# Designs tried in a protein design run: peptides against a protein of PDB entry 5IXI. Part 112

Target 1, 141 residues: chain A of PDB entry 5IXI
Amino acid sequence: TPLLDASSLEYLFAQGQYDLVKCLAPIRDPKTEQDGHDIENECLGMAVLAISHYAMMKKMQLPELPKDISYKRYIPETLNKSIRQRNLLTRMRINNVFKDFLKEFNNKTICDSSVSTHDLKVKYLATLETLTKHYGAEIFE

## One batch from the design tools (peptide; made by RFdiffusion4, then SolubleMPNN)

Design b2_p26_2_s3 (from b2_p26_2, 11 letters changed)
Fold by OpenDDE base, seed 5:
Structure b2_p26_2_s3 (fold): chain B 141 residues (1-141), chain A 26 residues (1-26)
Amino acid sequence: as target 1 above (141 residues)
Amino acid sequence: STLDDIDNFFRSRNEEFYKLIKELES
């Protein structure tokens, strides 16, 4: 795995988020129904990483984040559209599970370890390579 | 169900990611 300098990693992370959300780097095609669910879950996981990174950069605790913060701005627009078409109860459950995981992730990973923004960027980009059809040059594989 | 899969994913991913980060820190 090549060593990326801080500026390069920062650029790639920012561009990666934009590409994922705007579907410039489209997510891979599901092979099965379960695979489709796994892909969706991975996208939600990516949102957790992105939000956690944001919170760390702003030096704010999760309770200080806006109450309306959600995965919506951090997942592919196509997936967000799909989720919005589901019934209210389903969307509410997704929101609750996501919020709970975000809090748990922060407490058990960020607060209880030496996890840095650098680590989050690396994990994000590595996952992005496997999640999308044609992204990256296997930098972290 | 799909929602159960989401719950399972987040539960397992939390632990998995923590372990991966600790490994990278070594």
Scores: peptide ipSAE 0.105, ipTM 0.666, DockQ to the pose 0.066
Fold by OpenDDE base, seed 2:
Structure b2_p26_2_s3 (fold): chain B 141 residues (1-141), chain A 26 residues (1-26)
Amino acid sequence: as target 1 above (141 residues)
Amino acid sequence: STLDDIDNFFRSRNEEFYKLIKELES
């Protein structure tokens, strides 16, 4: 478990989301083309965590979320711009895969376990530290 | 392809996330 009280964790989680999206905590440089793809995929995963956390905090089921829910507001702005430049078919596929993953994550991880918002915040911050260049406060061992 | 990588990621990350979260619960 992290060495943070609930209030500190909440603050860091909120700030971490902001820093990731606004690129204040820039994602690490890819070492290869495949590494670049992995980084993008991890960013999409971060969106799943953020949205799931939001849903849990609001005590909402996924069907109660807006139908146009998307990763766009939950990933680095640079990545969002990059994806927007891809063709329509590609964007549609990304959207579909993301939505399916979000549903599956909710059903198989959130609903089928004792996962809490606390757990999601920890996972988010831990991933953020490995994903970004400078976000290395070593909050978790 | 990039799209295949994304598909593979989302297919596998569900279980990975579950395992990681369980580890963090301890």
Scores: peptide ipSAE 0.102, ipTM 0.669, DockQ to the pose 0.067
Fold by OpenDDE base, seed 1:
Structure b2_p26_2_s3 (fold): chain B 141 residues (1-141), chain A 26 residues (1-26)
Amino acid sequence: as target 1 above (141 residues)
Amino acid sequence: STLDDIDNFFRSRNEEFYKLIKELES
């Protein structure tokens, strides 16, 4: 497994986010309808990691984050379009569940531990490798 | 339903993510 220094990790994290959102690193094909739901949930989890990283870098608390900071900018564009096609109640529920998870994640994981931006980048890239098709080439083999 | 799956995912992933982050810290 290649040793990634701080600068390399920062680069890969930024590139990974871009590739995921722009679908340059396409998510894996769902094997079943339920698998498709699991993939969507994983993408929302990736958004939590990315937003938490952003908040830490800016030294902002969750209530201080701009309201435009949502999962919409941190998930694959194809998934975002799919969610926008769902009815209002469904979209509202997704937003509420996401907000709750983001809040809990930050309170229990970020605030109550020594979690660093480095840790979040590692988790993000590790998940990205399993979520996408042939991405990363075993970064954490 | 999809909404139930999302709820279940975030509920179950809480502990998983916490453990993973702690592992990365060590």
Scores: peptide ipSAE 0.101, ipTM 0.674, DockQ to the pose 0.068
Fold by OpenDDE base, seed 4:
Structure b2_p26_2_s3 (fold): chain B 141 residues (1-141), chain A 26 residues (1-26)
Amino acid sequence: as target 1 above (141 residues)
Amino acid sequence: STLDDIDNFFRSRNEEFYKLIKELES
């Protein structure tokens, strides 16, 4: 794997987030219905990583996270639109599951570990390469 | 159901992250 300095990694991470949300790096086509669900779940996971990274950069602890924090700004716009089309109960469940995971992730993975923003960026970019159609930068291969 | 799949994913993802962090800290 090629060496990547911190500044370059920061740039790639920021650009990757932008590309994912704006669908400039479109997510891969689902092979099955279940694959579609897996893709959506991965996107939500990406949101957890992005939000956690943001919180760490702002030196925010778990109790300081906004109560109305949402995945909406951290997932592909196409997926966000799709979720909005689902019924209220489903959306509420998605929100609750997401918030629970975010809380648990920050509490047990971020607060109770030595995880750094560097680690989150690496995980984010690595997942992005597998999630999207043509993003494969092979940065970590 | 789809919602169950989401729940299972986050549960599984949580375990995955725990393992990842454990490996990184080792």
Scores: peptide ipSAE 0.104, ipTM 0.663, DockQ to the pose 0.067

Design b2_p26_2_s4 (from b2_p26_2, 11 letters changed)
Fold by OpenDDE base, seed 4:
Formats: C-alpha cells, structure tokens, sequence
Structure b2_p26_2_s4 (fold): chain B 141 residues (1-141), chain A 26 residues (1-26)
C-alpha cells in the first residue's frame, strides 16, 4: 500500500467528503434494521469528524462554532432527506444526540490537542471505505 | 493509539444512538 504525502491526503479527504455528501460514493445497503441504525450513526460520526477538522483548521474551539451547527451539510443527501421525513420528536432527538456527540468528541480529543487534523483525515477515509459500497482503494497500510 | 481511542468513542456512542432510535420507532 502506497504512502500518501500531505497533499495527497488533503485531496482525498476533500474529495471523500464531497463524494459522501453528494452520494457519488453511496452508503452501503443495510443488512438488518440494526445495521441501518449503525450506518446512520457512522454518518453522524463522519459529520463530527468533518466539523472537528474544520474547527481545527480555523483554530476554533467548540464554543466558537456557530450555534446552529448541524450534521445536515456533512451527511449523505439521501440520509438527510430520510431524516427530514421522520416525525418532529425523532428529528429533535437526532439533533440533540449529534450535538452531544460533537461536544463530547471535542472535549475529549480536540480540546486537549490529542488528535491532529491528520488523524481525522485518516479516520474519515478509513470509515468511508467501510461505509460506502464501492469506495475502497487501499491507500493506507 | 489515537485512532483506537476514536474507534472506541464511536463504538460507545453507537449503542446509545441505536437505543434512542429504537425507542422513537416504538
């Protein structure tokens, strides 16, 4: 497996985000109901990674992020449409779970500088390979 | 490692998310 330089990793990370959101790299089909929930959770995780990476690049802490920060721009459009079709209570709970997810992740990993932007890119791309149907070039050893 | 810690964090949150969605669909 070839080693990626910083420029290549940056490119792949940017392209991966675009492909996931625009469904050019479609998420895998759920095998069970629980698998479907796991897929949605992974997508929310991808949003947490993307937002955290953005915050780090802008040298912003979580309290400095917009109050209306949301997963909506960082998950597959198909999933976003699905969530919007759910009842109000469910949507509210999803929003709350995501906010808690983002907050806890930042408090435990980002705020203490234990995680780098490099780490986030690697995790994002690695998860993207398992989350999507055909995305999976072996780029990491 | 850092990546392992991230994985463990995501796994812990997965259980919580699953239970929440299960409750809302009931």
Amino acid sequence: as target 1 above (141 residues)
Amino acid sequence: SVLDKIDEFFKSRNDEFYELIKETES
Scores: peptide ipSAE 0.283, ipTM 0.771, DockQ to the pose 0.620
Fold by OpenDDE base, seed 2:
Structure b2_p26_2_s4 (fold): chain B 141 residues (1-141), chain A 26 residues (1-26)
Amino acid sequence: as target 1 above (141 residues)
Amino acid sequence: SVLDKIDEFFKSRNDEFYELIKETES
């Protein structure tokens, strides 16, 4: 459980998103090639959490979200730059898989009312602490 | 718990992204 009140959690969640995207909280160095893949996957997962939280806060369903919504604004800028350097077909596949991931997450966890915005913030910040180099403050127990 | 449910969901989707990312290395 978090050691923070609701207002503090909201603040840290907002700041955490900013820090991750702007690389103020840089992602950890991969230990192996596979670890690098895992890190990128976790970043995409963070995008799913962030977008889902946004949708819930706005009381919007996925079809109501902007058509151009994607992971691009919700992952570290360094990773986004890397993905943009990949060929068109690969980028299309990444986008399609991500959209399917987002839809499935929404259907199986968000729509059944079992997950709250509070839960998403906790998961986001907990993952951020393990994903990044300098965000190691223990704020959850 | 709810957090465990989220974790399990993410893990279930990890394989799909893992294979995709491997293809993007070239």
Scores: peptide ipSAE 0.279, ipTM 0.776, DockQ to the pose 0.502
Fold by OpenDDE base, seed 3:
Structure b2_p26_2_s4 (fold): chain B 141 residues (1-141), chain A 26 residues (1-26)
Amino acid sequence: as target 1 above (141 residues)
Amino acid sequence: SVLDKIDEFFKSRNDEFYELIKETES
């Protein structure tokens, strides 16, 4: 695994977020139904990482974040459109799962300062390489 | 390591998420 300096990592993290959300780095095709659900869960995880990074940079705890914060601006636009087309019960459950995911991540890692912004960037970019079809950076593989 | 702990946390959520979605699609 190549070593990246702080400036390079910051740039790649910002660009990676943009590429994922705008589908310039499209997510991989699912091999099975379960694989499809795993991909969606990974996308929610990417949103958790991005939001947690934002909160840490702003020196804000989870209760201090805007009340309307959600995964919608931090996942691929195509997936967001797909979720909006699902029935109300499914959308409610997805929202609840995400809120619990974010809360648990915050309680177990962010609140006790066991995870740094550097760690979040590394995890984000590493996951991006496996989650997308042809992400050309190949930094951590 | 920290990265391993993050990976373990994410993996622990996969089964729960899958089961919840399957219930709503039935």
Scores: peptide ipSAE 0.284, ipTM 0.771, DockQ to the pose 0.642
Fold by OpenDDE base, seed 1:
Order: C-alpha cells, then sequence, then structure tokens
Structure b2_p26_2_s4 (fold): chain B 141 residues (1-141), chain A 26 residues (1-26)
C-alpha cells in the first residue's frame, strides 16, 4: 500500500472521480442480475460520497447546494444514460431515494463532525478499486 | 472506525436501492 500525502490523495481522488464518470475506469461486469443491482447501488453511493465531499469543501449545507447537484454528474455516464431511458415515474423515484440517501448520510456522518474530507476520499478510492474492472491504483488493501 | 461507520450506513441503505433498481428492470 503506497504512502500518500495530502496532495497526492487529493489528486487521486479527483482523477478517480473523473475516471469513474467518464468510464475510463469501467465498472465491473455483473455476475448475476442481483450483482448488477448492487453495482448500480454502489455507483449511487459513490455519488453520495463525492457530493458530500464537495459540500464539505465548500462549507455548504445540503439546502445551500446548487439544485443541479445530483447523482447524474457523479455516476458513470453509461449508467446515467440507462437511467434516462427509464420512465418518468422511475426516474422520479430514483431521484427521491437518492436525495433521501444523501440527506440521511449528511445528517448522520457529515454533521456529526466525525467524518472528514480525508475519510471520504479514502472510502471513495477504496470502493473504486472494487467497483471497477482494472483500477490499478492499489491504494488500500 | 470512521470507515466502518460509513460502511454500515451504506449497508443499511442497500435494501432500499436494491428494491428500486429491481422495479426499474421489471
Amino acid sequence: as target 1 above (141 residues)
Amino acid sequence: SVLDKIDEFFKSRNDEFYELIKETES
């Protein structure tokens, strides 16, 4: 496991977000239908981490975040396209569940002052290694 | 640890998302 200083961690976190969204680090192939669902859930979780990190860096509360801040910009483009193909009701449900997820995460972790931006970056990168096919950062064991 | 708390939270929300995604593919 490489030793990363603060600047290196920040770089890898930013690069990891870009790679995930742009599918440069493609998500792993599902082994089963349920595995596919789990992968999508993990992607939404990654969005929660990324948005929470953004909010903390900007010292903003959830109600203060721009209204365009949603999972759409923080998940793989392929998944985003898939979601857009679903009917309106389904898309509304996804949005509502995600907003609730983000809100609850913020209330229980971010507002508790027990979670730092450092922790979010570590969790994000660690999850990225397991979520993607060949992400070779090997940052955390 | 903090990471464990995050993991536990994600696990607690997994069922909700699972059901939602399952419905979208039905």
Scores: peptide ipSAE 0.281, ipTM 0.777, DockQ to the pose 0.512

Design b2_p26_3_s1 (from b2_p26_3, 13 letters changed)
Fold by OpenDDE base, seed 1:
Structure b2_p26_3_s1 (fold): chain B 141 residues (1-141), chain A 26 residues (1-26)
Amino acid sequence: as target 1 above (141 residues)
Amino acid sequence: SPLEALDEFMHKNDKEFYELIKELEK
C-alpha cells in the first residue's frame, strides 16, 4: 500500500467520490443479472461509507443527519436514474434496505471508536478500485 | 432477498475492512 499523507488521502477520497457519482470512473460491467444486483449493493455500500464519513466529520449522530442524506447523492448517476425508473414499491424497498444497512453499519462499525475517518477513506478507495473498470488511482494492489 | 444480499455484502465488507486495516497496521 502506497504511503499517503493526510492531505493526499483527503484529496483522493473526495476525487474518488466525484468520479464514482459522475461516472468518470465507471462501474464494472455486470456479467449476469445477479452480478448487476451485486454491483448495486456495492454502490449502496459505498454510499454508506461516504455518509458515515460525512457524519463523523460533522460530529453528527445517525438520527441527526439531514433528511436529504440518502444513497441518491452518493451512487453513480446512471444507477440513480435506473432506480428512479423502477416502480414505487421497488424504490421503497431499496430505500428501506439502504436505511437498514446504514443503521446496521453504524451500530456495528461506526459506533465503535476504533473506526476513524481515515479508515473509511482507505476502505472507500480500495472498494472503488474493485468496483470500477479502470480506476487510475491504483491505491492498493 | 435484498436484505439478505445486503447482509451478505456487509459481512463480506466487514471482513475485507478488517483485513485491510490489519494490513495497513503492519
Scores: peptide ipSAE 0.080, ipTM 0.661, DockQ to the pose 0.036
Fold by OpenDDE base, seed 5:
Structure b2_p26_3_s1 (fold): chain B 141 residues (1-141), chain A 26 residues (1-26)
Amino acid sequence: as target 1 above (141 residues)
Amino acid sequence: SPLEALDEFMHKNDKEFYELIKELEK
């Protein structure tokens, strides 16, 4: 794994978030229906990483975040559009599951371990490389 | 390591989240 300085990592992380949401780095095509669900889950996981990183940088905990915090601003716009086309009940359930995921992640990974903002950026970028079609050229081995 | 712990947590939640979403869409 190549060594990246703090400034380079910060830049890549910020740019990666923008590229994912704006679909400049499009997500890979699903091979099966199950793969499609896996991709969606990966994107929701990416949202958890991004939100948690934001909270840590602001030295805030989950209860201090806005009540309407959601995945919508942290996943690909195309995927968000797809989810919004589903019925209201399904969308509400997805949102509840996401909130539980975020809470559990914060409690069991951020609060209960030595995971840092550095680790979150590394995990985000590594996942981004596998999730998207043509992002980067193996920043991490 | 912290990265390994993070990976393990994500993999565990990936499976649970997938199964729940799959159930809700039936």
Scores: peptide ipSAE 0.100, ipTM 0.689, DockQ to the pose 0.477
Fold by OpenDDE base, seed 2:
Structure b2_p26_3_s1 (fold): chain B 141 residues (1-141), chain A 26 residues (1-26)
Amino acid sequence: as target 1 above (141 residues)
Amino acid sequence: SPLEALDEFMHKNDKEFYELIKELEK
């Protein structure tokens, strides 16, 4: 459980998103090629959390979100640059898998109100601390 | 708990991404 009150959690969540995307909290160095894949997957997962949180806060359903919604603005800029260097087919497949993930997450978790915005922020920050080099802190126990 | 359910869901979908990236980077 978090050691923070609601206002502190909201602040850290907003700051954490900014730090991750702007690489102010750089992601950890991969130990292996597979570890690199795991890091990328975690970043894409965090994008789903961030988008879902946004939708919930705005009381919007997925169809109401921009049609061109993607992970691009919700992952580290370094990773986004890396993905943009891949061929069109690869990028299309990544985008399709991401969109399917987002839809499934919305239908099976968000729509039934089983997960709150509070839960999303906790999961996001917890993942951020394990994913980045320097962002670790005793925020959650 | 909701947090545990969220963890389980995230892990399930992480596997899907893993298989995709593994295939595309061969």
Scores: peptide ipSAE 0.118, ipTM 0.700, DockQ to the pose 0.468
Fold by OpenDDE base, seed 4:
Structure b2_p26_3_s1 (fold): chain B 141 residues (1-141), chain A 26 residues (1-26)
Amino acid sequence: as target 1 above (141 residues)
Amino acid sequence: SPLEALDEFMHKNDKEFYELIKELEK
């Protein structure tokens, strides 16, 4: 497996985000109802990674993040449509859990600077390979 | 509950992330 330089990793990360959101790299089919739930949660996790990467690139601390920050622009469009069709209570729960996780994650990554943007890209791409149907050429050794 | 399951899964994802980072730092 070839070693990626910084430029290549940046490109793949950007392309991966685009492919996931635009469903060009469609998420895998759920095997069970619980699997479907896990897939959705994994997508929300991907949103946290993407948002955190954005914040780090902008050198923003957690308090500087928009109060209305949301997963909506960072998950597959199909999933976003599905979530919007759910009842208000469910949507509120998803929002609350996401915000809590984002807050905790950002305390560890942005505030403490324990994680680099490089690390986030690696994690994002690795997760993308397991989450999607056909995405996943071996890019890491 | 669905909320609890979601929270637990998100926590698990976070844990896995940090474990991966730890391995990369070796």
Scores: peptide ipSAE 0.090, ipTM 0.669, DockQ to the pose 0.039

Design b2_p26_3_s2 (from b2_p26_3, 13 letters changed)
Fold by OpenDDE base, seed 3:
Structure b2_p26_3_s2 (fold): chain B 141 residues (1-141), chain A 26 residues (1-26)
Amino acid sequence: as target 1 above (141 residues)
Amino acid sequence: SPIDALDEFMHSRDEEFYNLIKELEE
């Protein structure tokens, strides 16, 4: 496991977000139906990390975020298209669960200052490494 | 550690999403 300095971590975090969303680092193939659900859950978790990092960098609290904040621009585009093809009720329920997830994450980890932007970048890149197919940036193995 | 806390929190939400998806597949 190589040690990353702050500059390298910042670069890899930015590039990792781009690669995940643009599917340049495609998510791994599911081994089972449950594994497919777990992959989708992890992608939504990645969105929570990315949004929280953005909010912290802008010194914004959750209520100050844009009213239409969502996972849509923070997950793989292929997954986003898949979700958009689901019926309205399904999409509403996904949105509600995600908003609750983001709220609880903010209240229990961000607001009490127990988590830093550094921690979020590390968690994001570590998850990205296990979530994607043979991602070239092997950082924590 | 903060990283361990993040891991624990993220995994605690997995079941909620899993159950939601299963309900919608019916």
Scores: peptide ipSAE 0.128, ipTM 0.703, DockQ to the pose 0.538
Fold by OpenDDE base, seed 4:
Structure b2_p26_3_s2 (fold): chain B 141 residues (1-141), chain A 26 residues (1-26)
Amino acid sequence: as target 1 above (141 residues)
Amino acid sequence: SPIDALDEFMHSRDEEFYNLIKELEE
């Protein structure tokens, strides 16, 4: 498979984020209840990747990120609607868990490693292929 | 709750991510 240049990767990453959030690349149907949970967690993971990429591009550390940073604009709109329909306690838990996830990810992966924005884009696109129904391009070897 | 398993997800997926990065470095 052909290797992507930096410009192509940047484009695909941006488009992939848009497609995921706008459900143009819809997430796959869950096969079981646990699979549904895994899908939601994976979406939150995608949000962590996207936010971390944003932070790195802006050269911002975690403490510099907005206190109200949220997954809401970085997950599929359908999932966001689903979460908003859940009770307050559940939503609070989701928010807290996500913030912990983001913090832990940045501490161990971003701050304590040489992970680059390039790496995050690759991981994002690779995960997107497995998460969505038909999104897929053999863009990586 | 479903999302309370996010910590477990992170643990499992982090290894996947690290492995991917390792492959990219080779």
Scores: peptide ipSAE 0.074, ipTM 0.659, DockQ to the pose 0.037
Fold by OpenDDE base, seed 5:
Structure b2_p26_3_s2 (fold): chain B 141 residues (1-141), chain A 26 residues (1-26)
Amino acid sequence: as target 1 above (141 residues)
Amino acid sequence: SPIDALDEFMHSRDEEFYNLIKELEE
């Protein structure tokens, strides 16, 4: 992974979040049904990274986050619309699994201070590169 | 490294989400 200064990394991370959510960096097309599920999982993972980064920057613990925090504003708008069209039970289960994911991630990775905001930005951008069709390949090549 | 740990953690959750989505679509 090439070395990026703090300012460049901060800019790329912020822009990457915007591009993913607004579908300016569209996610790749699924090759199989399982691949489609993997893509959705990756998007939910991206939401965990983004929320955790936000919490760390604000020096907030998970219980201190807004009660309405969810994946909805941190995943591609197209995917969010797709999920909203699913039945209530499906949406409830997805939400529960996501909350467990976020909690476990923070407990095992963030709270022990072994992972920094820098690490989260790098992981986010690296995942974004593989998740989307043409985004930022030059950054990590 | 922390990055490797992040990768490992993210992959550990793949099965959980996959099974959930697959179950609900059946």
Scores: peptide ipSAE 0.128, ipTM 0.706, DockQ to the pose 0.584
Fold by OpenDDE base, seed 1:
Structure b2_p26_3_s2 (fold): chain B 141 residues (1-141), chain A 26 residues (1-26)
Amino acid sequence: as target 1 above (141 residues)
Amino acid sequence: SPIDALDEFMHSRDEEFYNLIKELEE
């Protein structure tokens, strides 16, 4: 499968983020409770990719990112609503887990490699295809 | 319930990410 040109990839990446957050590309249904947790982890991963891409585009380091940049704006709205309904301790754990995830991803994947924004877009769209029910970006078909 | 298996996820997704990049560069 030929790689998408830069303009097409940029468009699909932006649209994919919107579709995921707005649940236009709904995430797959969990088969078990553990599967549900795995889906949430994948959503956190998607948020890490999106935030890392944003940071790279803005040429910002993690400590320089605005405090309002969190998983909340980069995960499905349905999941965000679910998280907001959980108790304080759980929400604190999720926030800490995400912060650690973002830091480790940045250090081990972004900083320690030649990963580009192009690579992040490709990874995001590829993951989106597996995470959602019927989304077909057709990047690697 | 809090999000579980972060370390496992990081490990598996990191490998997947690097493998994907490798495949695209071949």
Scores: peptide ipSAE 0.073, ipTM 0.653, DockQ to the pose 0.036

Design b2_p26_3_s3 (from b2_p26_3, 15 letters changed)
Fold by OpenDDE base, seed 3:
Structure b2_p26_3_s3 (fold): chain B 141 residues (1-141), chain A 26 residues (1-26)
Amino acid sequence: as target 1 above (141 residues)
Amino acid sequence: SALEELDKFMHSRDDEFYELIKELEK
């Protein structure tokens, strides 16, 4: 496992976000229906990491973020389109669960300063490697 | 460690999301 310095980590984190959202690093094919749902859940988790990192860099608490903060800009565009095709009730519930997840994450980790921006970048890239088909093979293997 | 705690938290809602999607997409 190669060691990444701070500068390399910052660059890879920024590029990784772009590649995931723009589907330049496509998510892996699901092995089962359950696996497909797990992949979607991981993408939503990636959004929590990205948003939390943004908030920490701006020295903002969750209440200071835009009230309409959403996962939509932080997940693969293909997945976002898929979610938009689901019925209104489903979309509302997904949004509510996500907001609760983000709030809980903020309260238990960010507000208590138990997690650093460095930790978020490492976790993001590590998850990106397992979530996508061939991305990050030279980073953590 | 912080990374271990983060990893545990990231999967704490997996069942909730799965049950939600399974219920509403039928």
Scores: peptide ipSAE 0.170, ipTM 0.708, DockQ to the pose 0.616
Fold by OpenDDE base, seed 5:
Structure b2_p26_3_s3 (fold): chain B 141 residues (1-141), chain A 26 residues (1-26)
Amino acid sequence: as target 1 above (141 residues)
Amino acid sequence: SALEELDKFMHSRDDEFYELIKELEK
């Protein structure tokens, strides 16, 4: 795995977020129903990474974030559209589980200062490589 | 390491999300 300097990593992280959300780096095709759910969960996880990174960079605690913060701006637009087509109860429960996940992640990882913004960027890009069809091939292998 | 901890945490709720989706889409 090649070493990336801070400037390169920052650029790749920003570009990676844009590429994922705008579907310029499309997510891989599911092999099974379970795989499809795993892909969705990975996307939601990446939203947690992105939001947490934002909060850390702004030196804000989770309660200081906007009240309506959600995964919607941080997942592929195609997936967001798919979720929006599901029934209201499903969407509400997904939102609740996501909020709990984000809160727990912040309390157990970010607030403990065990994970840095550098770690979040590395994990995001590594996950992006496996989640998408061809993005960032060989970068973190 | 921090990355190992992060890896484990990222998958800690996979079953929760999966079961939730399956329950409501049946």
Scores: peptide ipSAE 0.176, ipTM 0.714, DockQ to the pose 0.610; fails the geometry check
Fold by OpenDDE base, seed 4:
Structure b2_p26_3_s3 (fold): chain B 141 residues (1-141), chain A 26 residues (1-26)
Amino acid sequence: as target 1 above (141 residues)
Amino acid sequence: SALEELDKFMHSRDDEFYELIKELEK
């Protein structure tokens, strides 16, 4: 793995978020129905990482996070459209799952200060490589 | 449940994540 300085990592992280959301780095095609679910979960995980990074940068704790915080701005636009087309019950389930995951993640990482913003950026980019089609293949080679 | 699957997903990648961090800290 090549050594990245803080500035480079910050840039790559910001660009990676933009590319993922705007589908400039499209997510990989699902191989099965279960794989599709895994991809969605992975995207939700990416949203948690991004939101948690934002919270840490703003020095926010879990209770300070907006109650209406959502994954919608942190997942691929194509996936967001797909989710919006699903029935209300499914969307409610997704929202609940996401909020629960975000809460648990924040308790583990932000509240306990066990993870740094640097760690989140690394995990985000590493996950992005796995999730998308040939994105950043050389970054962590 | 979906939450359990997501949690499982995150935990299943922890080892890889920690190894990456370890390598970057060298």
Scores: peptide ipSAE 0.105, ipTM 0.648, DockQ to the pose 0.034
Fold by OpenDDE base, seed 2:
Structure b2_p26_3_s3 (fold): chain B 141 residues (1-141), chain A 26 residues (1-26)
Amino acid sequence: as target 1 above (141 residues)
Amino acid sequence: SALEELDKFMHSRDDEFYELIKELEK
């Protein structure tokens, strides 16, 4: 594991988000149907991390964020396209579950604990390495 | 630690999302 200063970590985090969304770092192939579900769950989780990081960097609370906040811009485009093909009721449910998750994450972790933007970047990159097929050199484990 | 708490919370909603995604693939 290489030593990462603040600037390097910031760069890798930004690049990692871009690579994930644009599928330049494609998510790994599911080994089973359940594994596929786990992959989608992890993607949604990473969206929570990314949004929370954004909010913290802007020193904004969740109510100050756009009401139309969504996971759509923070997950792989392939997954986003897949979700868009699902019926309205399903999409509504996904949105509701995600928003509730985001709110709870903000309240119970961001606000109530000492989690920093640094921690979010580390967690994001670590998850990205396990989630994708091939993402550069191993940075975190 | 903060990272440990983060890890635990990130998986706290796995069951809820799993059930939702499972329904989509029926």
Scores: peptide ipSAE 0.173, ipTM 0.719, DockQ to the pose 0.494

